# Peptides against a protein of PDB entry 3KDP, part 32

Target 1, 230 residues: chain A of PDB entry 3KDP
Amino acid sequence: PFLIFIIANIPLPLGTVTILCIDLGTDMVPAISLAYEQAESDIMKRQPRNPKTDKLVNEQLISMAYGQIGMIQALGGFFTYFVILAENGFLPIHLLGLRVNWDDRWINDVEDSYGQQWTYEQRKIVEFTCHTPFFVTIVVVQWADLVICKTRRNSVFQQGMKNKILIFGLFEETALAAFLSYCPGMGVALRMYPLKPTWWFCAFPYSLLIFVYDEVRKLIIRRRPGGWVE

## One batch from the design tools (peptide; made by RFdiffusion4, then SolubleMPNN)

Design b1_p11_2_s4 (from b1_p11_2, 9 letters changed)
Fold by OpenDDE base, seed 5:
Structure b1_p11_2_s4 (fold): chain B 230 residues (1-230), chain A 11 residues (1-11)
Amino acid sequence: as target 1 above (230 residues)
Amino acid sequence: ALELALALFYS
């Protein structure tokens, strides 16, 4: 998200505080919960890892986590961001290069895509109105990411949802996201303005996409052992 | 961590 902010010079899609809330708030309990996941039923059918040649973190894992799933998560967040700004009169093409004038406190006549002028205060309200839905979008796609991380090869439907700590983590991150989004004073304290309940659903297609993508990947691995997807 | 570092640099 922040790389696109720098490269495209768009208004800030996700604030530093919201990033901290993700990294230190919503992701901690879910990440810890994976340590309590049961071993896959087929683990004894796999050859032992060579500790000298086979790294725990390999290029395939990095590609899956950051290059594939991470990109889908970012796309979900940016989709929410662009929809909110478009509803407020700023089309995606108009946002390119707008940051310089957007962040200037002395410019109170920034035009949107329809010729409406926006004061600095109005622009910051709509910017911070994007931060909370972007944050919530990340939490919603993290549901799918956490669930797919339960297994490497078997379907989640084969593994089941027996990890009570993981289930607790899903509720905890959701409750924390709701607290940060709707608690009075969060707009002043964290620059996180309350979001419309409808924005929680904006990420659902992306969460479903992550889940389906990984289940298809795992299905391919099971049908074609030793392929590049493994 | 990298995004946070960048965000802090520009904040």
Scores: peptide ipSAE 0.164, ipTM 0.829, DockQ to the pose 0.026
Fold by OpenDDE base, seed 1:
Structure b1_p11_2_s4 (fold): chain B 230 residues (1-230), chain A 11 residues (1-11)
Amino acid sequence: as target 1 above (230 residues)
Amino acid sequence: ALELALALFYS
């Protein structure tokens, strides 16, 4: 998000506070919960890892986690961001290069895509109105991410949802997201303005996409062991 | 974490 903010010079899609809330708030319990996940049913049928050649974290895992799933998560967040800004009169093309004027408090006549002028205060309200839905979008796609992380090869349907700590983590992150989004004073304290309940659903297609993508990936791995997708 | 670090560095 921040890289695109710098490269595209768009209004800040995700604030530092919201990033902190993700990293320290919503992701901690879910990440810890994975340590309690049951071993995959086929793990004992696999050859032992060669400690000299087989890394615990390989390029494929990094590519999957950060390069594929992370990118889909980011796309989900940005989708929500662009939709919100478009609903407020700022089309995606108009946002390119707008950051300089957007962040300038002395410019109070920034035009939207429809010629409406926006004061600095109005722009910041819209910006901070994007931060919370972006955050919530990340939480929603993290549901899928957490679930797919239960296994490397087996389907989640084969693994099941027996990890009570993981289930608790899903509820915890969701409850925290709701708290941060709707608790009075969060707009002032965290610059996280309340989001319309409809924004929770914007991420659902991406969450489903992540889940389906990973299940298909795992299916391919099961059918074609040693493939490039592994 | 990296994005946070970058955001803090440029904030």
Scores: peptide ipSAE 0.026, ipTM 0.676, DockQ to the pose 0.026
Fold by OpenDDE base, seed 3:
Structure b1_p11_2_s4 (fold): chain B 230 residues (1-230), chain A 11 residues (1-11)
Amino acid sequence: as target 1 above (230 residues)
Amino acid sequence: ALELALALFYS
């Protein structure tokens, strides 16, 4: 999200504090929980890793994590961001290059897509109103991401949900997201204004998309061993 | 982590 903020010069979609809450808050326990995941049923059919030649993190894993899944996560967050701004009178095309005037505290007559003028204070309220839904969107998409990370080849339905620490992590990140979104004073402390409950559902299609995408990928790998998709 | 790093540079 921050890359697009720089490239497109749009209003800040996700605040620094909000990013910290993701990296240090909602992602920490889920990431640790993956260390307790049971081995896949086919692991004994694989040769031992050569520690000198085989990397733990290979190009394929990086491509999946950052290039594919990460992009879908970003799309989910930005979708929520654009919907909120559009509901407040700022259509996506109008946001391009708007950052310069948006962040200028001395300009109090920034026009939206409908010709309404917005003061600096009003603009910042809308910006911070976007941060919480973007954050929650990432958490909802992370549910799918965490679940798909349980396996490399087998379906999640084959692996099952036996990792109690992972299940705890899903509840923990959700509870933390709810706390940060609704606890009094979070608007002042974290620039995270309260979230309408409907925004929790905005990311569900993207979470489902990630899950389906990965299950299809894994299915292809199982049916066509040694393919480029593996 | 990457987003955080970028955010720290431009905040």
Scores: peptide ipSAE 0.177, ipTM 0.831, DockQ to the pose 0.026
Fold by OpenDDE base, seed 4:
Structure b1_p11_2_s4 (fold): chain B 230 residues (1-230), chain A 11 residues (1-11)
Amino acid sequence: as target 1 above (230 residues)
Amino acid sequence: ALELALALFYS
Protein backbone atom coordinates (compact mmCIF):
# COMPACT_ATOMS: atom_id res chain seq x y z
CA PRO B 1 0.00 0.00 0.00
CA PHE B 2 2.69 2.49 0.93
CA LEU B 3 4.72 1.76 -2.20
CA ILE B 4 1.73 2.65 -4.36
CA PHE B 5 1.29 5.82 -2.33
CA ILE B 6 4.87 6.81 -3.18
CA ILE B 7 4.94 5.67 -6.81
CA ALA B 8 1.50 6.87 -7.88
CA ASN B 9 1.49 9.95 -5.60
CA ILE B 10 -2.05 9.23 -4.42
CA PRO B 11 -3.59 10.35 -1.12
CA LEU B 12 -2.45 8.12 1.75
CA PRO B 13 -4.62 4.99 1.63
CA LEU B 14 -3.59 3.54 4.99
CA GLY B 15 -2.15 5.51 7.88
CA THR B 16 0.86 4.58 9.98
CA VAL B 17 -1.32 4.09 13.04
CA THR B 18 -3.60 1.70 11.19
CA ILE B 19 -0.58 -0.28 9.98
CA LEU B 20 0.61 -0.54 13.57
CA CYS B 21 -2.83 -1.71 14.64
CA ILE B 22 -2.66 -4.45 11.99
CA ASP B 23 0.89 -5.59 12.68
CA LEU B 24 0.73 -5.43 16.47
CA GLY B 25 -2.99 -5.72 17.12
CA THR B 26 -5.06 -7.74 14.72
CA ASP B 27 -2.31 -10.00 13.33
CA MET B 28 -0.49 -11.01 16.49
CA VAL B 29 -2.95 -13.39 18.14
CA PRO B 30 -3.99 -15.02 14.86
CA ALA B 31 -0.36 -15.59 13.88
CA ILE B 32 0.47 -17.12 17.27
CA SER B 33 -2.60 -19.33 17.02
CA LEU B 34 -1.11 -21.12 14.00
CA ALA B 35 1.56 -22.57 16.28
CA TYR B 36 -1.22 -24.54 17.98
CA GLU B 37 -2.74 -25.90 14.77
CA GLN B 38 -3.11 -29.67 14.60
CA ALA B 39 -0.90 -31.56 12.20
CA GLU B 40 -2.41 -32.45 8.86
CA SER B 41 -3.69 -36.01 8.65
CA ASP B 42 -1.16 -36.95 5.97
CA ILE B 43 1.92 -35.29 7.52
CA MET B 44 3.41 -38.63 8.58
CA LYS B 45 3.08 -39.88 5.00
CA ARG B 46 5.33 -37.10 3.70
CA GLN B 47 9.08 -37.31 3.62
CA PRO B 48 10.72 -35.28 6.35
CA ARG B 49 12.20 -31.97 5.33
CA ASN B 50 15.94 -32.12 4.86
CA PRO B 51 17.19 -29.42 7.25
CA LYS B 52 20.44 -29.07 5.29
CA THR B 53 18.86 -28.37 1.90
CA ASP B 54 15.26 -27.39 2.56
CA LYS B 55 14.59 -24.07 4.23
CA LEU B 56 11.59 -23.78 6.51
CA VAL B 57 10.66 -20.58 4.70
CA ASN B 58 11.36 -21.25 1.04
CA GLU B 59 10.95 -19.09 -2.04
CA GLN B 60 7.67 -20.79 -2.85
CA LEU B 61 6.22 -19.91 0.54
CA ILE B 62 7.42 -16.32 0.26
CA SER B 63 5.96 -16.10 -3.24
CA MET B 64 2.63 -17.45 -2.01
CA ALA B 65 2.47 -15.31 1.11
CA TYR B 66 3.65 -11.99 -0.27
CA GLY B 67 3.42 -12.36 -4.03
CA GLN B 68 -0.03 -13.91 -4.29
CA ILE B 69 -2.08 -13.70 -1.10
CA GLY B 70 -0.52 -10.42 -0.02
CA MET B 71 -1.26 -8.90 -3.42
CA ILE B 72 -4.90 -9.99 -3.22
CA GLN B 73 -5.12 -8.45 0.25
CA ALA B 74 -3.60 -5.21 -0.99
CA LEU B 75 -5.95 -5.22 -3.96
CA GLY B 76 -8.91 -5.61 -1.62
CA GLY B 77 -7.74 -2.68 0.48
CA PHE B 78 -7.15 -0.48 -2.55
CA PHE B 79 -10.53 -1.42 -3.97
CA THR B 80 -12.18 -0.16 -0.80
CA TYR B 81 -10.02 2.96 -0.91
CA PHE B 82 -10.91 3.77 -4.53
CA VAL B 83 -14.62 3.11 -3.94
CA ILE B 84 -14.72 5.51 -0.99
CA LEU B 85 -12.85 8.22 -2.85
CA ALA B 86 -15.03 7.75 -5.92
CA GLU B 87 -18.15 8.10 -3.78
CA ASN B 88 -16.69 11.37 -2.52
CA GLY B 89 -16.07 12.67 -6.04
CA PHE B 90 -12.48 11.52 -6.64
CA LEU B 91 -12.24 9.04 -9.50
CA PRO B 92 -9.15 6.76 -9.53
CA ILE B 93 -7.52 8.48 -12.52
CA HIS B 94 -7.83 11.86 -10.81
CA LEU B 95 -5.97 10.58 -7.74
CA LEU B 96 -2.75 9.98 -9.70
CA GLY B 97 -0.30 12.72 -8.79
CA LEU B 98 -2.82 14.42 -6.48
CA ARG B 99 -0.86 13.77 -3.26
CA VAL B 100 1.28 16.90 -3.48
CA ASN B 101 -1.71 19.21 -3.60
CA TRP B 102 -3.75 16.96 -1.33
CA ASP B 103 -1.25 17.20 1.52
CA ASP B 104 -0.63 20.94 1.09
CA ARG B 105 -2.52 22.71 3.86
CA TRP B 106 -2.29 26.03 2.03
CA ILE B 107 -4.25 24.75 -0.97
CA ASN B 108 -7.94 24.88 -0.11
CA ASP B 109 -9.36 24.57 -3.60
CA VAL B 110 -8.30 21.10 -4.75
CA GLU B 111 -10.83 20.03 -7.33
CA ASP B 112 -12.40 16.60 -7.49
CA SER B 113 -13.35 14.81 -10.71
CA TYR B 114 -16.54 16.87 -10.91
CA GLY B 115 -15.01 20.30 -10.33
CA GLN B 116 -16.00 20.56 -6.67
CA GLN B 117 -13.39 22.31 -4.55
CA TRP B 118 -12.17 20.69 -1.35
CA THR B 119 -10.52 22.46 1.56
CA TYR B 120 -7.56 20.89 3.34
CA GLU B 121 -9.76 19.95 6.28
CA GLN B 122 -12.37 18.34 4.06
CA ARG B 123 -9.68 16.36 2.22
CA LYS B 124 -8.22 15.08 5.48
CA ILE B 125 -11.66 14.01 6.66
CA VAL B 126 -12.05 11.98 3.47
CA GLU B 127 -8.53 10.55 3.80
CA PHE B 128 -9.12 9.45 7.38
CA THR B 129 -12.51 8.14 6.32
CA CYS B 130 -10.57 5.83 3.97
CA HIS B 131 -8.15 4.58 6.64
CA THR B 132 -10.72 2.80 8.79
CA PRO B 133 -12.44 0.90 5.95
CA PHE B 134 -9.04 -0.02 4.51
CA PHE B 135 -8.05 -1.37 7.91
CA VAL B 136 -11.31 -3.29 8.26
CA THR B 137 -10.87 -4.64 4.73
CA ILE B 138 -7.48 -6.02 5.71
CA VAL B 139 -8.98 -7.66 8.80
CA VAL B 140 -11.73 -9.28 6.73
CA VAL B 141 -9.28 -10.67 4.17
CA GLN B 142 -7.07 -11.82 7.05
CA TRP B 143 -9.91 -14.10 8.14
CA ALA B 144 -9.49 -15.99 4.91
CA ASP B 145 -5.70 -15.80 5.08
CA LEU B 146 -5.63 -17.23 8.59
CA VAL B 147 -8.04 -20.02 7.69
CA ILE B 148 -6.09 -21.04 4.58
CA CYS B 149 -2.86 -21.08 6.59
CA LYS B 150 -4.25 -23.89 8.76
CA THR B 151 -3.15 -26.41 6.15
CA ARG B 152 -0.58 -26.69 3.38
CA ARG B 153 -2.13 -29.50 1.37
CA ASN B 154 -5.41 -30.63 2.90
CA SER B 155 -8.62 -28.68 2.45
CA VAL B 156 -9.77 -26.61 5.40
CA PHE B 157 -12.91 -28.71 5.29
CA GLN B 158 -10.78 -31.80 5.89
CA GLN B 159 -8.83 -30.15 8.70
CA GLY B 160 -11.84 -28.58 10.38
CA MET B 161 -11.96 -25.68 12.82
CA LYS B 162 -10.72 -27.44 15.94
CA ASN B 163 -8.05 -24.94 16.97
CA LYS B 164 -9.78 -22.99 19.73
CA ILE B 165 -6.94 -20.47 19.90
CA LEU B 166 -7.36 -19.73 16.20
CA ILE B 167 -11.11 -19.28 16.65
CA PHE B 168 -10.40 -16.97 19.56
CA GLY B 169 -7.94 -15.07 17.36
CA LEU B 170 -10.62 -14.52 14.71
CA PHE B 171 -13.00 -13.12 17.31
CA GLU B 172 -10.26 -11.05 18.91
CA GLU B 173 -9.14 -9.40 15.67
CA THR B 174 -12.76 -8.71 14.72
CA ALA B 175 -13.56 -7.26 18.13
CA LEU B 176 -10.43 -5.11 18.02
CA ALA B 177 -11.34 -3.91 14.53
CA ALA B 178 -14.84 -3.01 15.72
CA PHE B 179 -13.44 -1.27 18.79
CA LEU B 180 -10.97 0.81 16.78
CA SER B 181 -13.65 1.63 14.20
CA TYR B 182 -16.53 2.60 16.47
CA CYS B 183 -15.20 3.57 19.89
CA PRO B 184 -15.78 7.26 20.59
CA GLY B 185 -12.66 9.36 20.28
CA MET B 186 -10.83 7.07 17.83
CA GLY B 187 -11.14 9.69 15.13
CA VAL B 188 -9.16 12.11 17.26
CA ALA B 189 -6.80 9.62 18.88
CA LEU B 190 -5.98 7.39 15.91
CA ARG B 191 -7.35 9.34 12.93
CA MET B 192 -9.73 6.44 12.38
CA TYR B 193 -13.15 7.80 11.64
CA PRO B 194 -16.15 5.51 12.12
CA LEU B 195 -17.31 3.60 9.08
CA LYS B 196 -20.73 2.65 7.86
CA PRO B 197 -21.50 -1.00 8.55
CA THR B 198 -21.81 -1.61 4.81
CA TRP B 199 -18.04 -1.15 4.39
CA TRP B 200 -17.45 -4.40 6.27
CA PHE B 201 -18.96 -6.23 3.32
CA CYS B 202 -16.75 -4.53 0.73
CA ALA B 203 -13.92 -6.98 1.46
CA PHE B 204 -16.06 -10.13 1.41
CA PRO B 205 -15.57 -10.86 -2.30
CA TYR B 206 -11.81 -10.65 -1.81
CA SER B 207 -11.91 -12.81 1.29
CA LEU B 208 -13.90 -15.37 -0.67
CA LEU B 209 -11.46 -15.07 -3.58
CA ILE B 210 -8.50 -15.78 -1.29
CA PHE B 211 -10.26 -18.78 0.19
CA VAL B 212 -11.33 -20.21 -3.17
CA TYR B 213 -7.93 -19.53 -4.71
CA ASP B 214 -6.13 -21.41 -1.97
CA GLU B 215 -8.59 -24.30 -1.92
CA VAL B 216 -8.19 -24.68 -5.68
CA ARG B 217 -4.40 -24.53 -5.28
CA LYS B 218 -4.53 -27.23 -2.61
CA LEU B 219 -6.84 -29.32 -4.76
CA ILE B 220 -4.37 -29.11 -7.65
CA ILE B 221 -1.50 -30.09 -5.33
CA ARG B 222 -3.47 -33.11 -4.11
CA ARG B 223 -4.35 -34.23 -7.63
CA ARG B 224 -0.96 -33.48 -9.19
CA PRO B 225 1.79 -34.04 -6.63
CA GLY B 226 5.10 -32.46 -7.59
CA GLY B 227 3.52 -29.79 -9.75
CA TRP B 228 4.80 -26.23 -10.09
CA VAL B 229 1.90 -24.98 -7.94
CA GLU B 230 3.47 -26.33 -4.72
CA ALA A 1 7.65 -4.91 8.94
CA LEU A 2 8.76 -3.25 5.73
CA GLU A 3 5.48 -1.40 5.36
CA LEU A 4 5.71 -0.30 8.96
CA ALA A 5 9.27 0.89 8.49
CA LEU A 6 8.31 2.84 5.39
CA ALA A 7 5.25 4.28 7.07
CA LEU A 8 7.30 5.41 10.05
CA PHE A 9 9.88 6.96 7.75
CA TYR A 10 7.29 9.07 5.95
CA SER A 11 5.08 9.86 8.83
Scores: peptide ipSAE 0.028, ipTM 0.712, DockQ to the pose 0.027

Design b1_p11_3_s1 (from b1_p11_3, 7 letters changed)
Fold by OpenDDE base, seed 1:
Structure b1_p11_3_s1 (fold): chain B 230 residues (1-230), chain A 11 residues (1-11)
Amino acid sequence: as target 1 above (230 residues)
Amino acid sequence: SLEELLLELFA
């Protein structure tokens, strides 16, 4: 997210405090929960890896986790960001290069895509209004990410949802998102303003995309073992 | 703030 912010020179889509809340608040419990996930039946039948030659996490797994899935997560967040700004009169193309003027407190006549002038205070309200839905979008996308991480090769439909700690992690993550989104004072404390309940659904297509993508990937792995998608 | 500092560095 921050790289796109720099490259495109757009208003900040996600604040640093919000990023910390993601990293520390939403990622920790889910990550721990995955350690308690039941092994796949096919994995249990595998011979032990050679600890001297076989890496636990290979480049392909890294590419999947940080490249492909991370990209979809980022796209989900940015989609929500662009939708919110568009609803407030700022079309995506208009945001390009706008950051300098956006963040200047002395410029109170920044125009949106429709010629409406925005004061610094109004712009910051809209910006902070984006932070919360971006965060929530990440949480909703992480639901799918956690679910797909339960298995490497088997479908979620085959493995099931047996990990109670994972379920707890999903609820905790969601509860934290709700708390940060709707608790009074979060706008001042964390620059996270309340969001409309409809914003929770903005992430659902991307969560579904991740889920479908992973299920297709796993299907390919099962049909073509040793492929590049493994 | 850290955010303001980052914004300044990349402005």
Scores: peptide ipSAE 0.015, ipTM 0.426, DockQ to the pose 0.024
Fold by OpenDDE base, seed 3:
Structure b1_p11_3_s1 (fold): chain B 230 residues (1-230), chain A 11 residues (1-11)
Amino acid sequence: as target 1 above (230 residues)
Amino acid sequence: SLEELLLELFA
């Protein structure tokens, strides 16, 4: 999100405080919970890894975690961001290069895509209105990410949801997201304005996409062991 | 500037 903000010079899609809430609030408990995940049912059927040649984290795992899933999360967040800004009169193409004027406190006549002028205060309201839905979108996508990270090869349906700490993590991050979205004063404290409940559903297609993608990937791995997808 | 951007992000 921040890289696209810099490269495209668009209004800030996700505030720094909101990013900290993701990194420290919604991601920590889920990440810790993965340490308590039960071994895959087939782990003892695999040959022991060669500690000299087989890394615990290989390039494929890194590519999946940071490259593929991270990009889908970002796309989900940006989709929500662009929808909100478009609903407020700012089409995606108009946002390119707008940051400089958007963030200038002395410019109170920034035009939207329809020629409506926006004061600095009005622009910041709509910007902060984007932060909360972007955050919630990330959390909803993280549900799928956390669930798929339970296993490397087995389907989630084969592994099951036995890790109580992981389940607790899902509830914790959701409760935190709700708290940050609806608690009075969060607009001032975190630049996160209240969210319409409908925005929680905007990320569901992306979560489903990640889940389906990973299940298909795992299915391919099970059918073709030793393939490049592993 | 990048510095101003950072200040706005943390201010």
Scores: peptide ipSAE 0.014, ipTM 0.504, DockQ to the pose 0.028
Fold by OpenDDE base, seed 2:
Structure b1_p11_3_s1 (fold): chain B 230 residues (1-230), chain A 11 residues (1-11)
Amino acid sequence: as target 1 above (230 residues)
Amino acid sequence: SLEELLLELFA
C-alpha cells in the first residue's frame, strides 16, 4: 500500500499505525496457528525428499504463492479505497498526483472529479474514512489466506477446519478489526473512523478469489505431482 | 516531500 502511495502520489490509503496493527495484531496469531497445523495425510506418505534440492524448490514456490496472495490482498484494500473515494467524488484517475495538494493544509479548494471544492478538513475526513475499511478488507482477505495456507496440496474441504488455533486466530483478528473499527477514540488515536457495516462485505469477492486461486493451484498439484507448481 | 510525509505518518 505504501509503495503505491509513493509512486502514484495518491492520498494515503492506509496509515502506518494501521499497517502495524495488521503486521503485529492480525498476522501473529495466524502465523502461530500455521505452525500447529496438522500435516497433510498425503505428505506423511511421501518418501523422504532430498533436503537440499527440495527445500529450495518448496521455498521458492511458497514464496511465489504467498507473494501472489499478498498482491491480491493489496488489490482488495485498494479496491475498497478507490470505491470510497469515488463515492465521495474522487475518481481513481483524478487521485494520481493529488497527494501534494491533498495534504496541504492551506489549500481549501481541491477539486474532485466533478468540480466540487473540498476543504482540508473534509479531505482528511474522507481519507481517514478509507483507513478503517482498508484494514478490515485486509482482515477479511486474511481469513481466506489463513484457511488456504494450512494445506499445501489437499483441498480445504478435504482436510477440514481441524486446527483450533487457526479458528482462534480468525476470531482474534476479527475481534481486533471490530475493536479498531468501532471503539471510541480510534479516529483520533489511529486515524480510523468508524466503519459502516456494509464495507465488511467489500472484501468478500477478493476472499473468494483467493480461495478459488488456491483450490485451483492445489488441484493442479494433485494432478501433476512434482510439477513446477509445488 | 517524502520526509514530510514520513513525519506526518509517524506523527
Scores: peptide ipSAE 0.013, ipTM 0.445, DockQ to the pose 0.028
Fold by OpenDDE base, seed 5:
Structure b1_p11_3_s1 (fold): chain B 230 residues (1-230), chain A 11 residues (1-11)
Amino acid sequence: as target 1 above (230 residues)
Amino acid sequence: SLEELLLELFA
């Protein structure tokens, strides 16, 4: 998010405080929960790996796959950001290069895509209105990411949801997201303004996409052992 | 106020 903010010079889609809430708040319990995941049911059916070659290749492939998932997460957040700004009169193409004028408190006549003028205060309200939905979008997408991380080869339907700590993690991150979004004073303290409940659903297609992507990947691995997808 | 904003969002 921050890289695109710099490169495209768009209004800040995700604040530093919000990033900290993701990294330190919503991701900790889920990450710890993965340590309690049971071994895959097919572990005894796997051929012995070559410790010299297979470890390096597999780590690179896993890193690449999770990198792709991270990109889908970012796309989900940016989609929510662009939709909110478009509903407020700022089309995506108009946001390119707008940051300099957007962040200048002395410019109170920044025009949107329809010629409406926006004061500094109005612009900052819209910006901070984007931060919370972006954050929530990441949390909703993390549901799918956490669930798919339960296994490397088996389908989630084969492995099942037996890890109670992981289930607790999903509820914890969701509860934290709701708290940060709707608790009085969060707008002042964290620059996280409340969001309409409907915005929680904006990320669902991306969560589904991640889930389907990983299930298809795992299906290919099961059908074609030793392929490039493993 | 944040309270007014919440009321507008949930009304």
Scores: peptide ipSAE 0.005, ipTM 0.398, DockQ to the pose 0.132

Design b1_p11_3_s2 (from b1_p11_3, 7 letters changed)
Fold by OpenDDE base, seed 3:
Structure b1_p11_3_s2 (fold): chain B 230 residues (1-230), chain A 11 residues (1-11)
Amino acid sequence: as target 1 above (230 residues)
Amino acid sequence: DLFELLLKLFA
């Protein structure tokens, strides 16, 4: 998100405070819950890791976490961002290079794609209106990310949902996201304005995509052990 | 995780 913000010079898609709410709020309990996950059924059939040759973080893990899943999550957030701005008169092409004028407090006549003029105050309301749905989008895709992280090779359907701490984490992150989105005063405190409940569903296709993608990946690994997909 | 988010931030 922040690289695209810098490179494309678009209005800020996700606020620094909302990023901190993800990292320090919604992701902590889910991440801790993975430490309590049961071992995969085939773990004792695998040779122990060689600490001299096998890295804990390898290129495959980096590619999966950052290059694949991370990119799908970012695309989900940006999709929500562009839809909200388009509904408010700012088409994606018009946002390119707009950041400088958007963030200038002295410019009160920034035009949208339809020639409507927006004051600084109005633009900031729209920006902060984007932050909450982007945040919620990340939480919804994190549901899928957390579930797929339960296993390396086994399907989630083989592993099951027996980790009560992980289930608690899913409820906790969702409850926290709802609290931050709808509690009075969050607009002032966190620059997170309330969102319509329908915006929660915008991320569902991306969450499903992450889940299906990982299940297909795991299926390929099980059918072709030692492949480049592993 | 924070590192994934940082990388997504810097992606």
Scores: peptide ipSAE 0.007, ipTM 0.507, DockQ to the pose 0.027; fails the geometry check
Fold by OpenDDE base, seed 4:
Structure b1_p11_3_s2 (fold): chain B 230 residues (1-230), chain A 11 residues (1-11)
Amino acid sequence: as target 1 above (230 residues)
Amino acid sequence: DLFELLLKLFA
């Protein structure tokens, strides 16, 4: 998100505070919960990892985590961001290069895509109105991410949802996201303005996409062991 | 500029 903010010079899609709320708030308990996941049914049929040659974090894992899943998550967040800004009169093309004028407090006549002028205060309200739905979008896609991380090879349907700590983590991150989004004073404290409940659904297609993508990947791995998808 | 941007975000 921040890289695109710099490269495309768009208004800030996700604030630093919201990023910290993700990394320290919503992701912590879910990530820890994976340590309590039951071993896959076929784990004893796999050769032990060679600690001298096989890295715990390898290029394949990085490619999957950052190159595939992370990109889908980012796309989900940016989709929500662009939809909100478009609903407020700023079409995606108009946002390119707008950052400099957007962040200038002395410019009070920034035009939207329809020629409406926006004061600095109005622009910051819209920006902070984007931060909360972007944050919530990330939480919703993280549901899928957490669930797919339960297994390396087996389907989630084969593994089941037996990890009570993981289930607790899903509820905790959702409750925390709701608290941060709707608690009075969060707009002042965290620059997280309340969002319409409908924005929670904006991420659902992307969450489903992540889930389906990983299930298909795992299916391919199961059918063709030793393939390039592994 | 990035540092100033970060400062503006925390400020």
Scores: peptide ipSAE 0.007, ipTM 0.478, DockQ to the pose 0.028
Fold by OpenDDE base, seed 2:
Structure b1_p11_3_s2 (fold): chain B 230 residues (1-230), chain A 11 residues (1-11)
Amino acid sequence: as target 1 above (230 residues)
Amino acid sequence: DLFELLLKLFA
């Protein structure tokens, strides 16, 4: 989010406080829950990794986590961000380079895509209105990410949802996201303004995409072991 | 100002 904020000079899509709430709040319990996941049914049939040649974190894992899944997650967040700004009169093309004027408190006549002028205070309200839906979008796509991380090779349907700690983690992160989004005073304390319930659904296509993508990947691995997809 | 600074750091 922040790299695009700098490169494209767009209004800030996700605040620092919201990032901290993701990294320290919503992701912690789900990540720990994976330690309690049952071993895949075929784990004992696999050869152990060679510690001398096989890195624990390899390029394939980095590519999958950051390059593929992480990009889909980011796209989901930015989609929500652009939709909110477009509904408020700022089309995506108009946002390019707008940051300098957007963040200047002395400029009170920044025009939207339709020629309406926005004061600094009005712009900041819209900006902070984007932060919470972006945050919630990340949480929703993290549901899919957590579920696909249950296994490396087996389908989630083969593994099942038997990990009670993981299920608890999904509820916990969702409850925390709802609390941060709707609790009175969060707008003042965290600059997380409440979102319409409909914004939760903006991430669902991306969450589904992550899930389908990984299940297809795992299917290919099972059908063609030793392929380049592994 | 501190928030903006933190934003610049975590960005």
Scores: peptide ipSAE 0.007, ipTM 0.426, DockQ to the pose 0.028; fails the geometry check
Fold by OpenDDE base, seed 1:
Structure b1_p11_3_s2 (fold): chain B 230 residues (1-230), chain A 11 residues (1-11)
Amino acid sequence: as target 1 above (230 residues)
Amino acid sequence: DLFELLLKLFA
C-alpha cells in the first residue's frame, strides 16, 4: 500500500495504526496457531532438510509469500480502497497525483471526478473511512492465507480443519477486526472509522482466489514433484 | 505489512 502511495501519489490507502493492528493484533494468534498444526500425512515420506544447505526461508517461499500471495492481498486491499473512493466521487484515475493536494490542509476545494469540492476535513474523513475497510480486507484475505499455510503440499481438504487453535485464531482476528471497526471512539483513537457491513464482502473474491490459487499450486506440486512451483 | 511500516518510518 505505501509503495503505491508514494509511486502513484494517491491518498494514503492504509494508515500506520492499521498496519500495527494487523502485525501486532490480527496476525499473531493465527501465526502461533500454525505451530499446533498436524503433520501432513506424507511428511515421513519426505527427505529431511539439510540444515547446512537448505534454508528455511528460500527464494521460492519468499516468492510465494511476498510475490504472489502478498500481491493478491495487496490487490484486495486496493480494490476495496478504490471502490470506497469511487463511491465517494473519486475515480481511480483521478486519484493519481492527487496526494499533494489531498494532504494540503490549506486546499479546501479539491475536486472529485464529478466536480464536487472537498474540504480538507471531508477528505480526511473519507481517507480514514478507507483505512478500516482496507484493514478488514486484509483480515479476510488472511483467513485464506492462514488456511493455505496449514500445509505445504497436501490439500486443505486432505489435511482438514482439526487445529482448534487455528480456528480460534480465525475467530479472534475477526472479532478483533470487528471491535476495532465498530467500537465507539476508534475513529478518534485509531483513525478507524466504522465501515458498512457490505465492505466485508469486498475481500471475499480475493480470499477465494488465494485459496484456489494455493490449492492449484499444491495440486501441481503433487502431480509434478520438483517443479518450479514447489 | 512490517515492511510497509518500516517504509513509512524511513520515507
Scores: peptide ipSAE 0.011, ipTM 0.524, DockQ to the pose 0.026

